# Ledger of designs, part 22: peptides against a protein of PDB entry 4ASU

Target 1, 270 residues: chain A of PDB entry 4ASU
Amino acid sequence: ATLKDITRRLKSIKNIQKITKSMKMVAAAKYARAERELKPARVYGVGSLALYEKADIKTPEDKKKHLIIGVSSDRGLCGAIHSSVAKQMKSEAANLAAAGKEVKIIGVGDKIRSILHRTHSDQFLVTFKEVGRRPPTFGDASVIALELLNSGYEFDEGSIIFNRFRSVISYKTEEKPIFSLDTISSAESMSIYDDIDADVLRNYQEYSLANIIYYSLKESTTSEQSARMTAMDNASKNASEMIDKLTLTFNRTRQAVITKELIEIISGAA
Target 2, 83 residues: chain B of PDB entry 4ASU
Amino acid sequence: FTFASPTQVFFNSANVRQVDVPTQTGAFGILAAHVPTLQVLRPGLVVVHAEDGTTSKYFVSSGSVTVNADSSVQLLAEEAVTL

## One batch from the design tools (peptide; made by RFdiffusion4, then SolubleMPNN)

Design b1_p9_6_s3 (from b1_p9_6, 5 letters changed)
Fold by OpenDDE base, seed 4:
Structure b1_p9_6_s3 (fold): chain B 270 residues (1-270), chain C 83 residues (1-83), chain A 9 residues (1-9)
Amino acid sequence: as target 1 above (270 residues)
Amino acid sequence: as target 2 above (83 residues)
Amino acid sequence: VVRPPVLPV
């Protein structure tokens, strides 16, 4: 490589490093916000899931329609965030298919579709785009819930798959159950909940779905921003190391050029 | 007893004496060992009676309330404010 | 003093 080539490469990597450092700072700010907003959202979401934990809601084996909701975003450069969700979605879909279930998929965020399109295109009902530009709101979750309920897919049960935030350095892909109104209303464990009007139960289920989606979005967002911050930090460090290596190569090459020029001068003066 | 909105937590796994909730079917008080029920909130006043006899008032919008067989209660409002 | 029943959780 010529000195010019090395210099060009150095300039390129230095520019990448500047971009990754800037992205790290943006991700850090978004992470700090997401983590603060996750605290109440977790209490709220876990509270909504309490019914399903307390009432062992069983879907009859003859019920075959299963919905998988994968929660992620549209935005890359966040390590294994999207691939982890997609991997678990694939595993779940395969397990359900092996059990003779019909599986349909909803993707929250375009990255899910991007990963699964080739292998699972026929199973996709809908993909929600424009996820991850702004922090998710309860309104966003309500829109997703409403769209799901209006999709015309009469699922019996489902799975919402998302990355649960553990720490700045750790997330875990988790699955939480979702149930149809019919499954909840027919569950034997629900018999203890007396005098529930059908309209009340329907409305309750709409809130429950929106609550769970909201929770999953908040967990996913926090995990994603943390992972992006880490990924950008690693990219910046890797760029730094490459800059150092190229700088050494540049210096060595420069010395070799100087030595060659000196030899040529000395040889030409003879 | 858990009482939260998407953005704020008021009670998290707390012990309380009674919670009065506004539901679409009417307002009712949730006491210890209340029968399990699922209800939808209407806009209105929530009153939490603490064990120490303190009462706290909240205005809630829409949402849900769950009373489980184990006497756990989840009050989940879309919006809630302390009064 | 009988402790009044408390709603848990």
Scores: peptide ipSAE 0.034, ipTM 0.913, DockQ to the pose 0.023; fails the geometry check
Fold by OpenDDE base, seed 1:
Structure b1_p9_6_s3 (fold): chain B 270 residues (1-270), chain C 83 residues (1-83), chain A 9 residues (1-9)
Amino acid sequence: as target 1 above (270 residues)
Amino acid sequence: as target 2 above (83 residues)
Amino acid sequence: VVRPPVLPV
């Protein structure tokens, strides 16, 4: 490689390193906020799931309509965040299909659709875009819940799949159940709850759906920002190592060129 | 007893004496070993009576309250503020 | 003094 080639490559990598360092700092700030906001959101979301766990809501085997909600974002450069969710969605969809279930998919964030479009395009009901630019709010979750409820798709049960935050270096793709009003209303285990009006139960189901979506968004966001911070740190380190190697190569090549020029002068060849 | 909004936790797996909640069907007092129930909240006052005799008041916008067979209570409000 | 029952969790 010529000195010019090495110099051009060095300049390019240094620019990449600047970008990745900047992105790391932005991700770190967003992560710190997301982690703080996740604490109450987790209590809230787990609290919303408590009924379904404690009541042991079961869907009859004859019920065939299953909804999968995959939660991620529109934004890349966050390691395996999107592919992990998509992998779990594919696995779940395949298992449900093997069990004779009808599967429909909702993507929260454009990356889910981007990964699954070719293989699952016919199963998509809707994809929500503009996810991940700002921290998710309960309002955002409510919009998603409302759109689902208004879609006209009469699912019996569903699965919301998202990355649960564990630590700055760890997330786990998890699934939580969602249930239709009919499934909740028909559950034998709900008989112990006294004097539940149908309108009350409907309202509760709708609110619970929004709560679970909100929870999943907060877990996903925290996981994503953490993963992005790590990915950008790794990219910055890799760029640094490459800069060091190329700088050494540049210095060696420069000395070789100088030596060659001196020999040419001494030999009278130049 | 768990009482939370999307952004704030007021009680997390706490033991309380009584919780008064504003439901759409009326005001309801939840005491220890209350029968399982599920209600939705209307805008109004939540009053939490702690074991130590302290009383805390909150305004809530909407939400839900669940009393389970295990006597666990989940009070989830869309918005809640301490009064 | 029997502790009055409390709402758990």
Scores: peptide ipSAE 0.033, ipTM 0.920, DockQ to the pose 0.023; fails the geometry check
Fold by OpenDDE base, seed 3:
Structure b1_p9_6_s3 (fold): chain B 270 residues (1-270), chain C 83 residues (1-83), chain A 9 residues (1-9)
Amino acid sequence: as target 1 above (270 residues)
Amino acid sequence: as target 2 above (83 residues)
Amino acid sequence: VVRPPVLPV
């Protein structure tokens, strides 16, 4: 590599390092907010899931339509956040297919679609874009829930797959159940619930869906921002190491060029 | 008893004497060992009666209430404000 | 003193 090439590469890496440092700071600020907003959202979301856990709602074996909702975002540079969700979605889809179920997929965030497009394009119902630019609100979750309900896909049960936040350095891809109104209304375990009007149950399930989506978005966002912060820190460190190595190479190459030029001058003066 | 909105937690796994909820089918009081039920909230007043006799009032916009067989209660409001 | 009935968690 010429001195010019090394200099150009050094400049490029220094610029990348500035970007990654800036992104780290932005991710840190977003993480701090997301973690604060996750605390109530987790209580709220877990509260909404409590029915399914306590009622032990089972989908009848004759029911074959399964919906997979993968929750991530549109934004890259966050380590394995998207690939972990996509991997779990693939595993779940394969298991369900092996069980003879029909599987449809919804992607929350464009990154899910980008990863799964080649292998699962025919299974995608819809992909929600513009995810992760702003902190998710309950309104955003309600829009997603409404679109899901209006998709015309009559699923029996579903799986919402997202990254649950554990700590600043740890997330875990998890799955939570989603049930259709028909599945919940026909569940034997629901017979113990008294005075359930059909309209009440519909409204309850629609609200519950929005709650679970909201919860998943909050977990995903917190996980993503923490992972991005870590990824940008690592990128900044890697850039620093590369700058140091290239600087040494530059200095060595510069010395070699000078030596060569001196030899040429001495040899040409003879 | 759990009472939360998307942005705020009022009660988390707490013991309470009674919770009065404004449902679409009517207001009712949830006491210990209430029969399992599901209801949706209408805009109105939630009243939480603590064990110590303290009464707390909340306005809720919408939401749901679940009473489970294990006597656990989840009150989830879209928006809730302390009064 | 009979503890008043309490709605658990």
Scores: peptide ipSAE 0.025, ipTM 0.921, DockQ to the pose 0.023; fails the geometry check
Fold by OpenDDE base, seed 5:
Structure b1_p9_6_s3 (fold): chain B 270 residues (1-270), chain C 83 residues (1-83), chain A 9 residues (1-9)
Amino acid sequence: as target 1 above (270 residues)
Amino acid sequence: as target 2 above (83 residues)
Amino acid sequence: VVRPPVLPV
């Protein structure tokens, strides 16, 4: 490699390092906000899931329609955040298909579609785009919930797959159940709630779905920003190491060139 | 008793004496061992009666309330403010 | 004095 080639490569890597450092700072700011907003969102979302846990809602085996909601975002450069969700979606879809279930998929964030489009294109109902530029709001979750409910796709049971935040260095891909109104209303375990008006139950289910989606978005966002921060830190460190190595190579090459030129001058004067 | 909005937690697994909630079917008081029910909130006042006899008032916009067989209560408001 | 029942959670 010529001195010019090394210099060009050094300049390129230094620019990458600047970009990754900047992205790390942006991710850190978004992470700090997301973590703060996750605290109440988790209480809220877990509170909404409490009914399904306590009521032990079971879907009859004759019910074949299963919906998978994968939650991620549109934005890359966050390590395995999207691939982890997609991997679990694939696994779940395969297991359900093997059990004779019909599987449909909803992607929250364009990255799910980007990963699954070749293998699961026919199973996709809808993909929600424009996820991850701003923190998700309850309004965003409500829009997703309403669009799902109004999609005309009848499902009996579903699952929402998302990355739950554990710590700045750890997330876990998790699954939570979702149920159709018909499945909830027909569940034997719901008999203890029988004095409920059908309109009340419908409205309750709409809130429940929005709550769970909101919760999943908050968990996903916090996990994503943390993972992005880590990925950008690692990229910045790797760039630094490469800069150091190339700088040493540059210095050695420069010395060799100078030495060669001196030898040529001395030998040509002889 | 859990009372939260998407952005704020007011009570988290707390013990309370009574919670008065505004529902679409009417306002009712939730006491210990209340019959399991699901309700949807209407805009109105939530009143929490603590064990110590203190009473706290909140305005809620919408949401849900769940009373479970184990006497656990989840009050989940879309928006809520302390009064 | 029997403690009055309290709503848990």
Scores: peptide ipSAE 0.036, ipTM 0.920, DockQ to the pose 0.023; fails the geometry check

Design b1_p9_7_s1 (from b1_p9_7, 5 letters changed)
Fold by OpenDDE base, seed 4:
Structure b1_p9_7_s1 (fold): chain B 270 residues (1-270), chain C 83 residues (1-83), chain A 9 residues (1-9)
Amino acid sequence: as target 1 above (270 residues)
Amino acid sequence: as target 2 above (83 residues)
Amino acid sequence: PPYVPSSLP
């Protein structure tokens, strides 16, 4: 490589490093906010899931319609965040299909669609885009919940798959159950609950769905920002190492050029 | 007893004597060993009676309340403020 | 709406 080539490459990598450092800082700020907002959201979301854990709601085997909601975002450069969700979605879909279930998919965030479109296009009902530009709100979750309920797909049960935040360096892809109103209403375990008006139960279920979606969005966002921060840090470090290597190469090449020129001068060949 | 909004936690797995909640079907008090029920909140006053006899008041918007067989309670409001 | 739903063809 010529000195010019090396210089050009150095400039390019230095620019990349600047970008990755900037992105790291942005991700760090978003992560800090997301983590703060996750604390109450987790209590809220776990509270919503308590019914399902305590009531041990079971879907009859003859009920075959299953909905998978994958939660991620539109934004890349966050390590395995999207692929982890997609991997679990694929696994779940395959397991359900093997069990004779009908599977439909909702993607929250365009990255889910991007990963799964080729293999699972026929199973997608809807994809929500414009995810990840701003922190998710309960209003956002409510919109998603409403769209799901109005989708016309009468699922019996479902799974929401998202990355649960563990720490700045760790997340875990998790699955939480979603149940239809009919499934909840017909569940034997629900018989212990006092005479619940059908309208009340419907409204309750709408809140429950919105709550779970909200929770998943908050977990996902926190995990994503943390992963992005880490990814950008790693990218910056890698760029730094490459800069060092290229700099050494540049220096070596420069010395070789100088030596060659000197020899040419001394030899009179120039 | 858990009482939270999406953005704030008021009680997290706490022991309380009684919680008065405003529901669409009417206001009712949740005591120990209350029968399991699911209700939807209406805008109104939540009153938490602590074991020490103190009372805390909250205004809530919409949401849900769950009373489970194990006497656990989840009060989940879209919005809630301390009064 | 905060999110734009899109149906997959």
Scores: peptide ipSAE 0.020, ipTM 0.916, DockQ to the pose 0.036
Fold by OpenDDE base, seed 3:
Structure b1_p9_7_s1 (fold): chain B 270 residues (1-270), chain C 83 residues (1-83), chain A 9 residues (1-9)
Amino acid sequence: as target 1 above (270 residues)
Amino acid sequence: as target 2 above (83 residues)
Amino acid sequence: PPYVPSSLP
């Protein structure tokens, strides 16, 4: 490589490093906020899931329609955040298909669609875009929930797949159940709940869905920001190492060029 | 007893004497060993009666309340403020 | 609110 080539590459990498450092800082700020907001969101979301756990809601085996909701975002440069969710979605879809169930997919965030479109395009009902630019609100979750309920797909059971935040360096892709109104209303375990009006149950399920979606979004956001921060840190470090290597190469090449020029001058071979 | 909004936790697995909740079907008090039920909240006053006799008041917008067979209660409000 | 494109053909 010529000195010019090395210099150009150095400049490029330095610019990348600046970008990655900036992105790291932004991700760090967003992470700090997301983590604070996740604390109450967990209590809220887990509280919403408590019914399903306590009532031991089960979907009858004869029910065949299953909905998979993958939760991520539109934004890249966050390591395996999107691919992990997509991988779990694929695995779940395959398992359900093997069990003879019909599977439909909803993507929260454009990245899920981007990953799964070629292989699972026919299973997609809807994809939500513009996810991840701003912290998710309960209003956002409600909109998503409403859209799902109005999708026209009469699922019996669903799975919401998202990255649960563990720590700044760790997340885990997890699944939580979603049940249709019909499944809940017909569940034998629900018989212990006294005088549940159908309208009340419907409204309750709408809130439940919104709550779970909200929770998943908060977990996903926190995981994403932490992963992005880590990814950008790694990128910055890698760039630094490359800069050091290229700088050494530059210096060596420069010395060689100078030596060659001197020899040419001395030899008269210019 | 768990009482939370999306943004704030008021009670997390706490033991309380009674919780009065405003529901769409009517306000009711949740006492120990209350029968399992599901309700939807209407805008109104939530009153939490602690075991020590203290009472706390909250205004809630909408949401849900669940009373489970194990006497666990989840009060989940979309918005809630301390009074 | 998120943009909701339908992927249904």
Scores: peptide ipSAE 0.021, ipTM 0.917, DockQ to the pose 0.034
Fold by OpenDDE base, seed 1:
Structure b1_p9_7_s1 (fold): chain B 270 residues (1-270), chain C 83 residues (1-83), chain A 9 residues (1-9)
Amino acid sequence: as target 1 above (270 residues)
Amino acid sequence: as target 2 above (83 residues)
Amino acid sequence: PPYVPSSLP
């Protein structure tokens, strides 16, 4: 490699390092906001899940339709955020299929589609794009919930899969249940709840669905921003190491060129 | 007793004496050991009576209230403001 | 067939 080649490569890597550092700062700012907004969202979301946990709603074995909602985003460069969700979706889909269940999939974020389209295209009901550019709102969650409810797919139960935020350096892919109105209304454990009108239960179920989706989006966003910050930090460190190595190579090559030129002068070989 | 909106928490696993809620079927009070119930909220006034006798008032939009068998209560509003 | 991908508002 010539000195010019090394210099060109150094310039390229330095530019990459600048970009990764900038992206790290952007991710850090978004993470800080996401973490603040996650605090109330978690209380809200966990509150929405409380009924299903306390009532221990079970789906009869003869019910075969299962919905999987995978939650991530459109944006890359965040480590294993998307692949983790996709991996769990695949595992869940395979287990359900082996149990004789019909499985349909909803992808929140274009990355889910990108990963699963080839292997699971026939199972997709809908995919949502334009996820991750702005913080998710309850309005966003409501749109997703409405689209599901209007899809005409009569699922019995489902799973929402997302990355739960643990810390700035840790997330965990988790699954929470979603239930259809029919499953909730038919659950024996719901009999203890006094005089639940069918319209009330429907409204509650629709609202609960939006709540759970909102919660999952907030957890996912916080996890993603923290992971991106880490990924960009690692990229910046890797670039730094490469710059150091190339700088050493540059110095060695420069010395070799000088030595060669001196020998040519001494030998009279112009 | 938990009372939250998507963006704000008012009560988190707190002990309260009574909560008055506006539901589509009418306003009612949730007391200690209230029977399990599930209702949807209409726009209106929520009044929380604390154990110390203090009263807090909130205006809520749509939402839900759940009373479980273990006396846990989840009040979830799409929007809520302190009065 | 899957629905056409939708954009969030």
Scores: peptide ipSAE 0.048, ipTM 0.919, DockQ to the pose 0.051; fails the geometry check
Fold by OpenDDE base, seed 5:
Structure b1_p9_7_s1 (fold): chain B 270 residues (1-270), chain C 83 residues (1-83), chain A 9 residues (1-9)
Amino acid sequence: as target 1 above (270 residues)
Amino acid sequence: as target 2 above (83 residues)
Amino acid sequence: PPYVPSSLP
């Protein structure tokens, strides 16, 4: 490679490093906010799921319609955040299909659609875009919940798949159940709950759905920002190492050019 | 007893004496060993009676309240403020 | 709306 080629490559990598460093800082700021906002959101969301865990709601085996909600975002450059969710969605869809169930998919975030479009396009009901530019609000979750309930798909049971935040260096893809109103109302385990009118139960279920979606969005956002921060840090370090290597190569090449020129001067003067 | 909004936690797995909640079917008090129930919140006052005799008041908007068989309670309000 | 629903073509 000529000195010019090396210089051009150095300039390019230095620019990339600047971009990745900047993105790291932005991700770090968003992460700090997301983590703070996740604390109450987790209590709220886990509280909503407590009924389903304690009541041990079971879906009858004869019920065949299953809904999978994958939660991610529109934004890339965050490691395996999107692929982990998509992988679990694929696995779940395959398992359910093998069990003779009908599976439909909702994608929260455009990346889910991007990954699953080719293989699962016929199973998608709806995809929500414009996810990840701003922190999710409860209002956002309510909109998603309402759209799901109004989709016309009469699912019996569902699964919401999202990345749960563990630490700045760790997330885990998890699945939580979503139940239809009919499934909850018909569950034998619900008999211990005092006379709940149908309207109350319907409203309760609407809140529960919004609550779990909100929770999943907050977990996903925190995980994503953390993963992006890490990814950008790694990219910046890799760029730094490459800059160092290319700088050494540049210096060696420059010395070789100088030596060659000196030899040409000496040989031409002879 | 857990009482939270999407943005704030007021109680997290706390032991309380009584919680008064405003529901669409009417206000009721949740005491120890209350029968399991599900209710939807209406805008109104939540009153938490602590074991030490202190009383805290909150205004809530919409939401849900769950009383489980194990006497655990989840009060989840869309919006809540301390009074 | 903050999230725009889209159906697959």
Scores: peptide ipSAE 0.021, ipTM 0.920, DockQ to the pose 0.035

